# Designs tried in a protein design run: peptides against a protein of PDB entry 8HF1. Part 207

Target 1, 320 residues: chain A of PDB entry 8HF1
Amino acid sequence: NVMLYATKPTEVMVSFPHQEQVLTVTRLISAEIEKFYVSLDLMNIGVQPIRRSKSLQCLRDPSKKSFVKQLFNDFLYQMKEYGIYAASIAIISLIVEFDIKRRQAETLSVKLMHRTALTLCEKIRHLLVQKLQDMTYDDDDDNVNTEEVIMNFSTPKVQRFLMSLKVSFADKDPKDICCLVFVERRYTCKCIYGLLLNYIQSTPELRNVLTPQFMVGRNNISPDFESVLERKWQKSAIQQFRDGNANLMICSSVLEEGIDVQACNHVFILDPVKTFNMYVQSKGRARTTEAKFVLFTADKEREKTIQQIYQYRKAHNDIA

## One batch from the design tools (peptide; made by RFdiffusion4, then SolubleMPNN)

Design b2_p23_6_s3 (from b2_p23_6, 10 letters changed)
Fold by OpenDDE base, seed 5:
Structure b2_p23_6_s3 (fold): chain B 320 residues (1-320), chain A 23 residues (1-23)
Amino acid sequence: as target 1 above (320 residues)
Amino acid sequence: SYEKKLKELLEDLDKLLEELEKK
């Protein structure tokens, strides 16, 4: 029994300034969404058939006003936490979702609700793209995907993350890289994936070095909300990461159960570590001899973050 | 350079925790 002494990963903290993005465009978008919520509350969508499922599943009915508000609230969170560039990618996911729901609508009232939401998403997309173009002086949509535009329209947290990737992986052999990126929210996985695709393509030192994938944890609440396509895609993404066809995996914190991901040499925690389980599981993936575990913290939350990690380490040592 | 700027921002978490244990 060779007890492979799991070498403790090198734990690194990266601080970033807390900058509230005081942009006119973000205020305008937030005001348009709030105005839409007022109009949405006044919409008569009829009595939705009460599906008898007793569980908290009833809150996420895709035909309900609450679900529409949840998607826009997740978008507003992404715009605030990751920046305007990330928001321009996130809004496309809302457009796709509302178009699907508009087509699947059983009633004219529900169809009109999703159409109104879709029209707002197209307006938001235009406002975001226009703001990205204001920096490039070029009217070409492809010119908004430069390293400079991505960096300038990202939050300080995302800027430090992208800098950390560039410094860690510039001109390395892709076979020597096994990287995990943990985020809190399901929708953030796809948003950061799209951002990374564009950033890697615009950064010569990372082009052909990093191949990203994303994985959304199984929503234990409702397997009915996971499309057959999403489940097939998740299985394919995991297999590509196992086969080395992808070397960077973006994961939500919901990866608690049962996905045996290989030993990684880099683990990035992009969002705050909110639970002991998240700390233990994410750190437990950094299993190589030279593994790095990288945390991001706002300067104002630095002391609180250090204290929280201290308590998690102590609790982990008391159980081990 | 990105490298120089990042090196200035990287903190060793083990050192920070050792400093916390001494207080």
Scores: peptide ipSAE 0.186, ipTM 0.778, DockQ to the pose 0.642
Fold by OpenDDE base, seed 2:
Structure b2_p23_6_s3 (fold): chain B 320 residues (1-320), chain A 23 residues (1-23)
Amino acid sequence: as target 1 above (320 residues)
Amino acid sequence: SYEKKLKELLEDLDKLLEELEKK
């Protein structure tokens, strides 16, 4: 019995300085969202008709206000954790979502609520784009998508991640690359995907090397019409990754037991590993002989991260 | 170079964990 020693992936930790982007624009945006929450709490949207479908009752905030606040809170998180460049992409997703909800509004009051949220998103987008343009000599919107602008307006974590991609994959054969990127939140998948598209397009060494895709976990799929399109898109994204038409997949959940994803040679954990299951399942995707498993940690959290990974390794060895 | 700067930031997690086990 040749025990095929499953070659353990090389585990690597990348440290980054804990630096909050304290920009005047981020403070202004946060203050505008806080003012909007006060206004939103004062909005009378009336009693929403309880649609009698038993399955939809538990997830619908009857006021729809909690959903609006959740989207802006997720945006604020992304702006803080990934920087103002990622925020400029994240705000577009909010604009699209609030425009859909505005069109689907069953009452005038709900329509006005989503319109007010949309107007705030357009203001935030303008403030972000203007700040990105302050570093460009030309007023053309296309000039904000340069490697320099992306790097300068990204957090140290995202800068180290992009540097890690460039060093790992510059001028490689795209067929030799099978990369997973794990993030904590659903909306982070979309904004990091958009950031990577622009970064890859602006980086000559990566343009024909990396083809990104993203996938959102099933547990966050609303049963609404948007969920059918999202399910179709997820199936297409997984198929593109299986067919090699995409070689980098961004995931917000460890692929549930039913998603057979190929053996990967690179696994990046962009956000902190919060659970033992996340560690084991994400590491378990790095299955090639030269596979790398890359963790990102703030310098201040370095010791705590090492201790946490030690405990996860110990627990895994006790179960195996 | 970006490569040199990244190499200085990359730590082998196995070595770090071995150092932790010795403490």
Scores: peptide ipSAE 0.242, ipTM 0.793, DockQ to the pose 0.676
Fold by OpenDDE base, seed 1:
Structure b2_p23_6_s3 (fold): chain B 320 residues (1-320), chain A 23 residues (1-23)
Amino acid sequence: as target 1 above (320 residues)
Amino acid sequence: SYEKKLKELLEDLDKLLEELEKK
């Protein structure tokens, strides 16, 4: 029971400026998605059979249109919250998802819908990669994966997070590191994982120091092949983290489902702590006084964040 | 240095919460 640990990790807050990336490319992408939504609403895909699988909230939409919109809305959120570089990784996950859904389509109309979504994702990917290449002399995709490009095309939040990792773990023994990174959304886990792989590879001081893994919360047990792969990945990632073959785990806030993760010496909360349970569960992974619990907050939300943490601490002390 | 700037951005939550309790 994570709630019973009266352990006081060193709690740290990192503030970042709330900067909206005012890039022309971001506006173009948003406008293309909005145009696509208008077109999507006009698409007649017919009545789809409601698959009564209890596990997939997404299969409850007989039109499958809400799921398509959800993926693009999650992408837009990631682009806003993490930046263009993270968006270039996130869009690949949408491409994979829509290609699978296109192949699994039961009707020509649904197949066409997913094909149109896929074509839009490919256009978005091209726009993002082209913008990342504006800083490179060479057209090679590998040249966009530099520390400089990652930092310049990341939001201040992600910049401060990467800085915090570099300062915390530069030239350390990998065996002494047990790090958790909490994010709100499942899709963010994979996006930040891809970003971290490229950042670690481009940062000599972190090469062979940090070995990241990611896990998605169990609540998305689609009975679909994707959910089986996700479950296999989760088991493998957790096992690698337990065995010390990975020393940084990215996870979504939905750890409520009994994921037995070991105690860690570093816990990063990349996204705002929205619930008491999230605060207690994440903090309860930092079980020593030497452990660091790091929160990220926008400067504008700083006071609200402090007040929220105060209320959570009070509520935790009333239960303990 | 990058490291110095980050150290300046790290705030001790315990101190901040103690300041809040005094208000």
Scores: peptide ipSAE 0.136, ipTM 0.731, DockQ to the pose 0.643
Fold by OpenDDE base, seed 3:
Structure b2_p23_6_s3 (fold): chain B 320 residues (1-320), chain A 23 residues (1-23)
Amino acid sequence: as target 1 above (320 residues)
Amino acid sequence: SYEKKLKELLEDLDKLLEELEKK
């Protein structure tokens, strides 16, 4: 039995400065969301009829207000962690979700709640786009999707990630690239995908080299709420990556659950590694010869990150 | 160059962990 020595990937750490982008626009947006939460708490959405079983137990569905707050909290997280350029893409996903929920509303009060949330999202989108346009010196080029605008309005973490992609893949053959990008949250997959499409299109050295795709995690919400459309889209995205029609896949923890993805030569971990399973499974995808496994850490968390990776390596060697 | 600065920011985790085991 020739034990095929699985070539261990080269593990690399990239540090970034912890700079909070203290922009007036981010403070204004946060204040508008907090004002909206006060208004939302005062909204009487009435008693939602539970399904047509004859029992008169009108449960107040606290889940509808909590879901609205969850989406805005996830948006605020993305604006803080990835920057205002990423936030300008993330807000579009909220607009789509609130428009769907507004159309599906069973009562006028719930319809009004989702309409008010949608109006706030459109205001936030306008404030973000206006701030991105303030950096375009050419009055004639309304194009906020330049490499310069993307870099200037991204956090140091995202800047180091985009730099690492450019250095790793500039002018390479697209057939020699099989890249995974891991993120913690499902909404971050769509946001980083939209950012990468615009960055690749604006960067000549990556144009026609990288073709990104994304895969969203299964919601912990029952498989009944995963639209047949979302499941078809996930299957199509995985198939495009297997066929080489896409060579960069952005994913959340879903690839941990045994999606048969090809051996990759690059694995990027954009968010902190929080679990032993995430470390072992993401690293286990970097299986080609000379594969690279790249971690990103804030400078202030560097020592803690190194110590955590040491403990994960030790635990993995004790099980192997 | 920008590339040189990025290469200086790329740390080899194997070397960092070997240094941690020696302490």
Scores: peptide ipSAE 0.202, ipTM 0.780, DockQ to the pose 0.622; fails the geometry check

Design b2_p23_6_s4 (from b2_p23_6, 11 letters changed)
Fold by OpenDDE base, seed 4:
Structure b2_p23_6_s4 (fold): chain B 320 residues (1-320), chain A 23 residues (1-23)
Amino acid sequence: as target 1 above (320 residues)
Amino acid sequence: DYEEQLKALLEDLDELIKELEEK
């Protein structure tokens, strides 16, 4: 129980400007997804077979239209919150997922639905990559993975996060680093992981310093096979982090699911702290006074963030 | 310099909370 530890990390807030500038490419992508939703609503996929899990719980059929819309909505969120570069990584995850679902489709109508979703993802990927190439002179995909391109096509929040990593960890001993990065959404873990791999590789001061890993919560919607693979992967990722083979772990709200992560010297909260439990659990991983607990907030939400943290501190002190 | 830029943006939450309590 993380609440039982009197933790007094140094709590730091990093403000970032609100990005009001919607790029033409993001508007085009959003419009293509909306057109696809209209088409998707008109598709007759029939009655989907209810897959029962081994636990007799009615699994949501991952072949349903709602799952397709969820993936695209999560993509749109990632594009908005993390930027075009992160979106170029996120879209690959959708391509992989829809290809799996297309191959696993029990009906021709469901197979066609996933094929149409894949075609849209490929178009979106092309639009994103083309936009990343606007700052590169070479058509090579490897040229879009520079520190400069990553920074310029990331949101101010992600820029401040990457700057914070570079300043905090440049040329440090990997053994002295134990870092957690908290994100709100499951799919953001993979997206930020992919972004960090490319950023670390492009940043000499971090290349041999940071070894990222990620954890995603159990998805009760995933079929038994995906849940087994995810569970194996989670166990491996946690073990690598415990063994010091990974020193930066990206997590969603997974700490509630009984994943015991070691005490860390850095905790980054990349997304807004929405609940008291999230505050206490994430802060409870930074156990020393030398540990840093870093929050990211938009300038417009700065005061509200401070007030919310004050209320959480007060509530925590009343329980402790 | 990312360090100088970041240092200018780093705020201690304890100080900010005190400032809020004084208002």
Scores: peptide ipSAE 0.227, ipTM 0.786, DockQ to the pose 0.691
Fold by OpenDDE base, seed 1:
Order: sequence, then structure tokens, then C-alpha cells
Structure b2_p23_6_s4 (fold): chain B 320 residues (1-320), chain A 23 residues (1-23)
Amino acid sequence: as target 1 above (320 residues)
Amino acid sequence: DYEEQLKALLEDLDELIKELEEK
């Protein structure tokens, strides 16, 4: 039980300025999503048969409209929290998911709903890519994946995270690195993974040093094809990380179900620590005194973060 | 410059917690 071990990693906090990216493109995207929600509410998709074989989520959303709204709300969150570069990757995940759902649609009305969502995602993708290209002289998609573009179109949180990775791991032996990155949401794992791949490729000091993977929590008991792919990916990613073929693992905080990940020498908490269990489980991966446990906090939330960590430390000592 | 700037942004949580306990 990870909770029973007194872990004494070096705990570090990195502060970042709370900057809302006030870009015209983000306002346009938000307005287009809001218009889409109005249109979505007016769509008559009929009563859908609840198939017993579909996930607990399908039982909660018989109309599938709430799920569509959830994906766009998660996208808006990622755009706000990680920036427009991360959003350009996140939107691709929505395109893939809506295309699968469009193909699996049981009715013409539902097929049309997912098609309309896809059309909006393609418009959003175009707006994001065009904005990333504003810094490049060449219309080549590869030119938007530079260190400069990634940094300039990322939030201060992501900038400080990437900086922390570069300083921590530049020119190190890949074998000496075992890094975990914890995020709150499953979709954040994918977009931060894509961002890190591009950042590592554009950063000479990291190209042969960091090999990232990502893992989504097991609680997606969805029997859907997506959940089978996610399970296959998880198994492969875990195995690569165990074998040392990957040395950085991005995880969602919902690691409650027994993912036997090795002890790591670096643990980054990119999102706020919202629960005692998240704190104990993530910190419990950094078991040595030489291990680093790094938190990221907005300047405005700095004091609240410190107080919360203090309470979690106290509660952990009372159980140990 | 960049490494020094980042090192200056790294705060020890043990020190920060101690400062809060002393207030």
C-alpha cells in the first residue's frame, strides 16, 4: 500500500503567473462552440435505445448530447489551461472521437449531430493552425512544431513545465530518468503527450534523452472500441515504461486501480492536487530523498496550495 | 540565464510550509 510508506522526496513548487490568453482566436472559438450548443439543443435526435452493452456513460446520456457538450467543454478547458498549441492537438482527438461516433450512429439524426460537431472541430482546427502559422514564414505544418511556437502559444504553466523538463533532463543519460507527469483529465494526457513529442523533437538537448508515453486511468469501463484501444495502449505504454523504452509517463490522477508503476526519481504534478489520495499516490511514486516531487501553482493560488499540501502531509502522518 | 531563472522559481515546499507555520 503506497500510503504506508514514509516517502521523503524533495518537494518543490513552481509558481506561474495567472495569464488568461486573451487571443481573438480563443474568443472566436468559444463563440462558435456556444452557437453550436444552441443549435444542438434544437436538434431532435429522437429516443435512443439504451443498449445494455454500452458504457455507464451511455446510461447517463441517452441523448448523447451531453457527451458532445462534455468533449467541447473539455477542449475549452484544455485551451484555457494549456494554451492554443495544446488545443491544436486536443481538437484532433475530438475529430477522431466524433468520426468514430458518426460511423457508429444508429440514426440519421445522430449521424447528422456528430457530422455537425466534426464540421465545427475542423473549423476550430483551421483557426488554431492558422494562428500558429502567424509566426512562421512557410505554410508547412512542420514549421508550427518548433520550440519557439510551442513556448509562445503555451500558457505560463506549460512554459514553466517545459522549462523544468529542459533544466532537469538536458544532456542526461536516458537510463537514469524515471519521470511521472500527473494531470487531472484523460484528454490532457493525450494533448500534453503530443505537445511533449513535438517539444522534445525540437529541443536538441532532449531528443535522445526523453521518450514519453501516456496512460489513461482504467475507470473507462466503456466496452466501446475506444476503450479497447485505450486498454491496449495502456498495456503497451506501461510495458515500455517498465522495460525502460520510455522514461517519461503522463498519467491521469485516476490511477486508483493498481497500476504497478515503478518508483520514479521525478514526479511532476501539472494540475492542482484536488484530493488527499492524489497527493499520497503521486508522492508515493517518489520514494527516495534524491527524488523530486514538483508541483505547479498559479501565483494567486500559491498560499492555498501550500496550506493544502500542509493539511495532506498532516493527514498522511496521522495514518502512517 | 534561463537555468538560473528557473532555479530561482523553484521553491522548497518545506521552507514555505515552515514560513506559514510561523505566521
Scores: peptide ipSAE 0.260, ipTM 0.802, DockQ to the pose 0.698
Fold by OpenDDE base, seed 2:
Structure b2_p23_6_s4 (fold): chain B 320 residues (1-320), chain A 23 residues (1-23)
Amino acid sequence: as target 1 above (320 residues)
Amino acid sequence: DYEEQLKALLEDLDELIKELEEK
C-alpha cells in the first residue's frame, strides 16, 4: 500500500496592520442605528400569532424586532471588518431584505416597522455613496467602483486580500484556477462577492481571469420563500464551480460533508480560524500539488494565531 | 512594485511555527 502522501498545501500567513477606519461617516451611521434601536424598542407591533410550524424551531422572535437588529448588527460588523466600500454593498442586501419583509407583512404595524428600517438603510446608502464619490477627483465620473476607490475604502485586511488575489492570479489561465475563500458570516459572502465583482471588473489583469461565485451553509438558510431562491442560487453556484464557469467560490461555512467540491489550488481564510474542524476541512480542500492555504491575521494577533494553528496541526497529526 | 511588497508580507507558516518553537 503506497500511502499516496497527499501533498500538504503550502501554508502562508499574511499580516495586516490593525487599523480601524475611523471616519466621520462610520460614526454618524453607528449613531443613526443606535437611535433607530431606541425607536424600535418603543414600537408597538402587537403580539404576532406563533405559527406552530413544527419544522421552524427557529425562535422566531414574535416581535420580528430581533431579526431587524440582527441585520443592522451584521451590517455594522461588515462596515468595521471590511470597510466603507464593502458596507455600501452590504446595505443593498438589507434594503432588499426589508423591502421583501415589508411586502410580506401581515399587519400594518409590522409593515411600518420594516418601512422605517428601509428608510434608514436608504439614508445609510446615501451617506456611504456620497463619501465614496468625494474621493473621485473626476467630477464627471460617477463610477465609485474603480480599483483605487475600492482599495482606499477597504480595511487593511481586505486590501491585503485583494493584493494577494492580484499577485496570485494576474494574467493566469482561468482553467488553472480553483480558489476557495472562507468567511465567517453569511452576509460577508454576499458583500465580499459584490466587492470582488467590482474589483475584478476594474482590474485589467483579473477581468478575464477570475469569475467569482458565493454559497452559504444550509443551516443559515431561512426555510421561508427566500430559501427556495437561495437554494436554487446555491445549486447553480456549485454547478458553475464544478463546470469551471466559476473559478473562485466564497463560502461562509466549510462545505457540509455532502457538497463534493473539486480539489482546489488556492484556499484563502479571510476571517480568523475559530475551530479545529474549520482548519482541517478548509485545509483539506487545498489538494493539488502546488496548493496554497493562505491565512490573514492582524499584527497584534500574529503570535496567538501561529500558536493556535500549531495546536490544530498537532491535533490533526494525532488523529490522522 | 505591489508584487514585491506583497511577497515581503507573505510569511511561510512552517518557518513561523519553527521560530515559535525555538523561543
Scores: peptide ipSAE 0.276, ipTM 0.814, DockQ to the pose 0.703
Fold by OpenDDE base, seed 3:
Structure b2_p23_6_s4 (fold): chain B 320 residues (1-320), chain A 23 residues (1-23)
Amino acid sequence: as target 1 above (320 residues)
Amino acid sequence: DYEEQLKALLEDLDELIKELEEK
């Protein structure tokens, strides 16, 4: 039994200030969503037929209202954790989902509920885009997708992440890069992907260096509810990353389940490491010589994060 | 320079863990 001593990656911590820049626009958006929840609770949508999915697993929340609230709560989380620029991208996903659900509505009351949610998303999108435009001094360039706008409207965590990408990959050969970015939530993968596309396009040193893709983990919802399109996208994204047509992959923690991805030279953990398995599996992807494993932590959580990583290292050494 | 600021924020976890073991 040749215990292949897996080369341990260099583990790096990047601290960021826990300054919630509470902008007036974020307060306004939060208040509009809370007002919408009150109105949603008063809506009579009738008795929803419990679609028994034949597969026993995930109880689809029989409440179509609870699902609407979940999507807005996930949006509020993304706006808080990643900033206004990321929120302007995230809201588009809600618009698409509510438009699909509006078209698929079996009753007029459910159709109206999804239409009201969609109208709120369009208002939120307008408020976000307007706030991004207020910083463009040049009246003529309505382009909210500049490096400056992205940085100024991102949280300190995202700013440090983007800076870390620029320092790590500026003017490098794209063939020498194999990067993973781990995020906690499914919706964050697509949001950070859209942010990175715009950031890379606006950053000359990265424009021809980084080619991002994203992978959404399989929903614990039965494979019957994964759209055929989502499954095709996942397979295509993995294949592009394996073929070297993409050199940066954004993934949710669900890459824990057995996606054979090549040995990476950079692994970024954008969200807090919550489990031992997440630590071991994400770190286990940094397998090349001189591989880097980069963690992001709030200054307030720095000591707790170091202690947690110490305990995970100890537990890993006791199993090995 | 944001690069110098970032370099100052990069901490080696192996060094930080050793400092915790020595306490």
Scores: peptide ipSAE 0.222, ipTM 0.781, DockQ to the pose 0.623

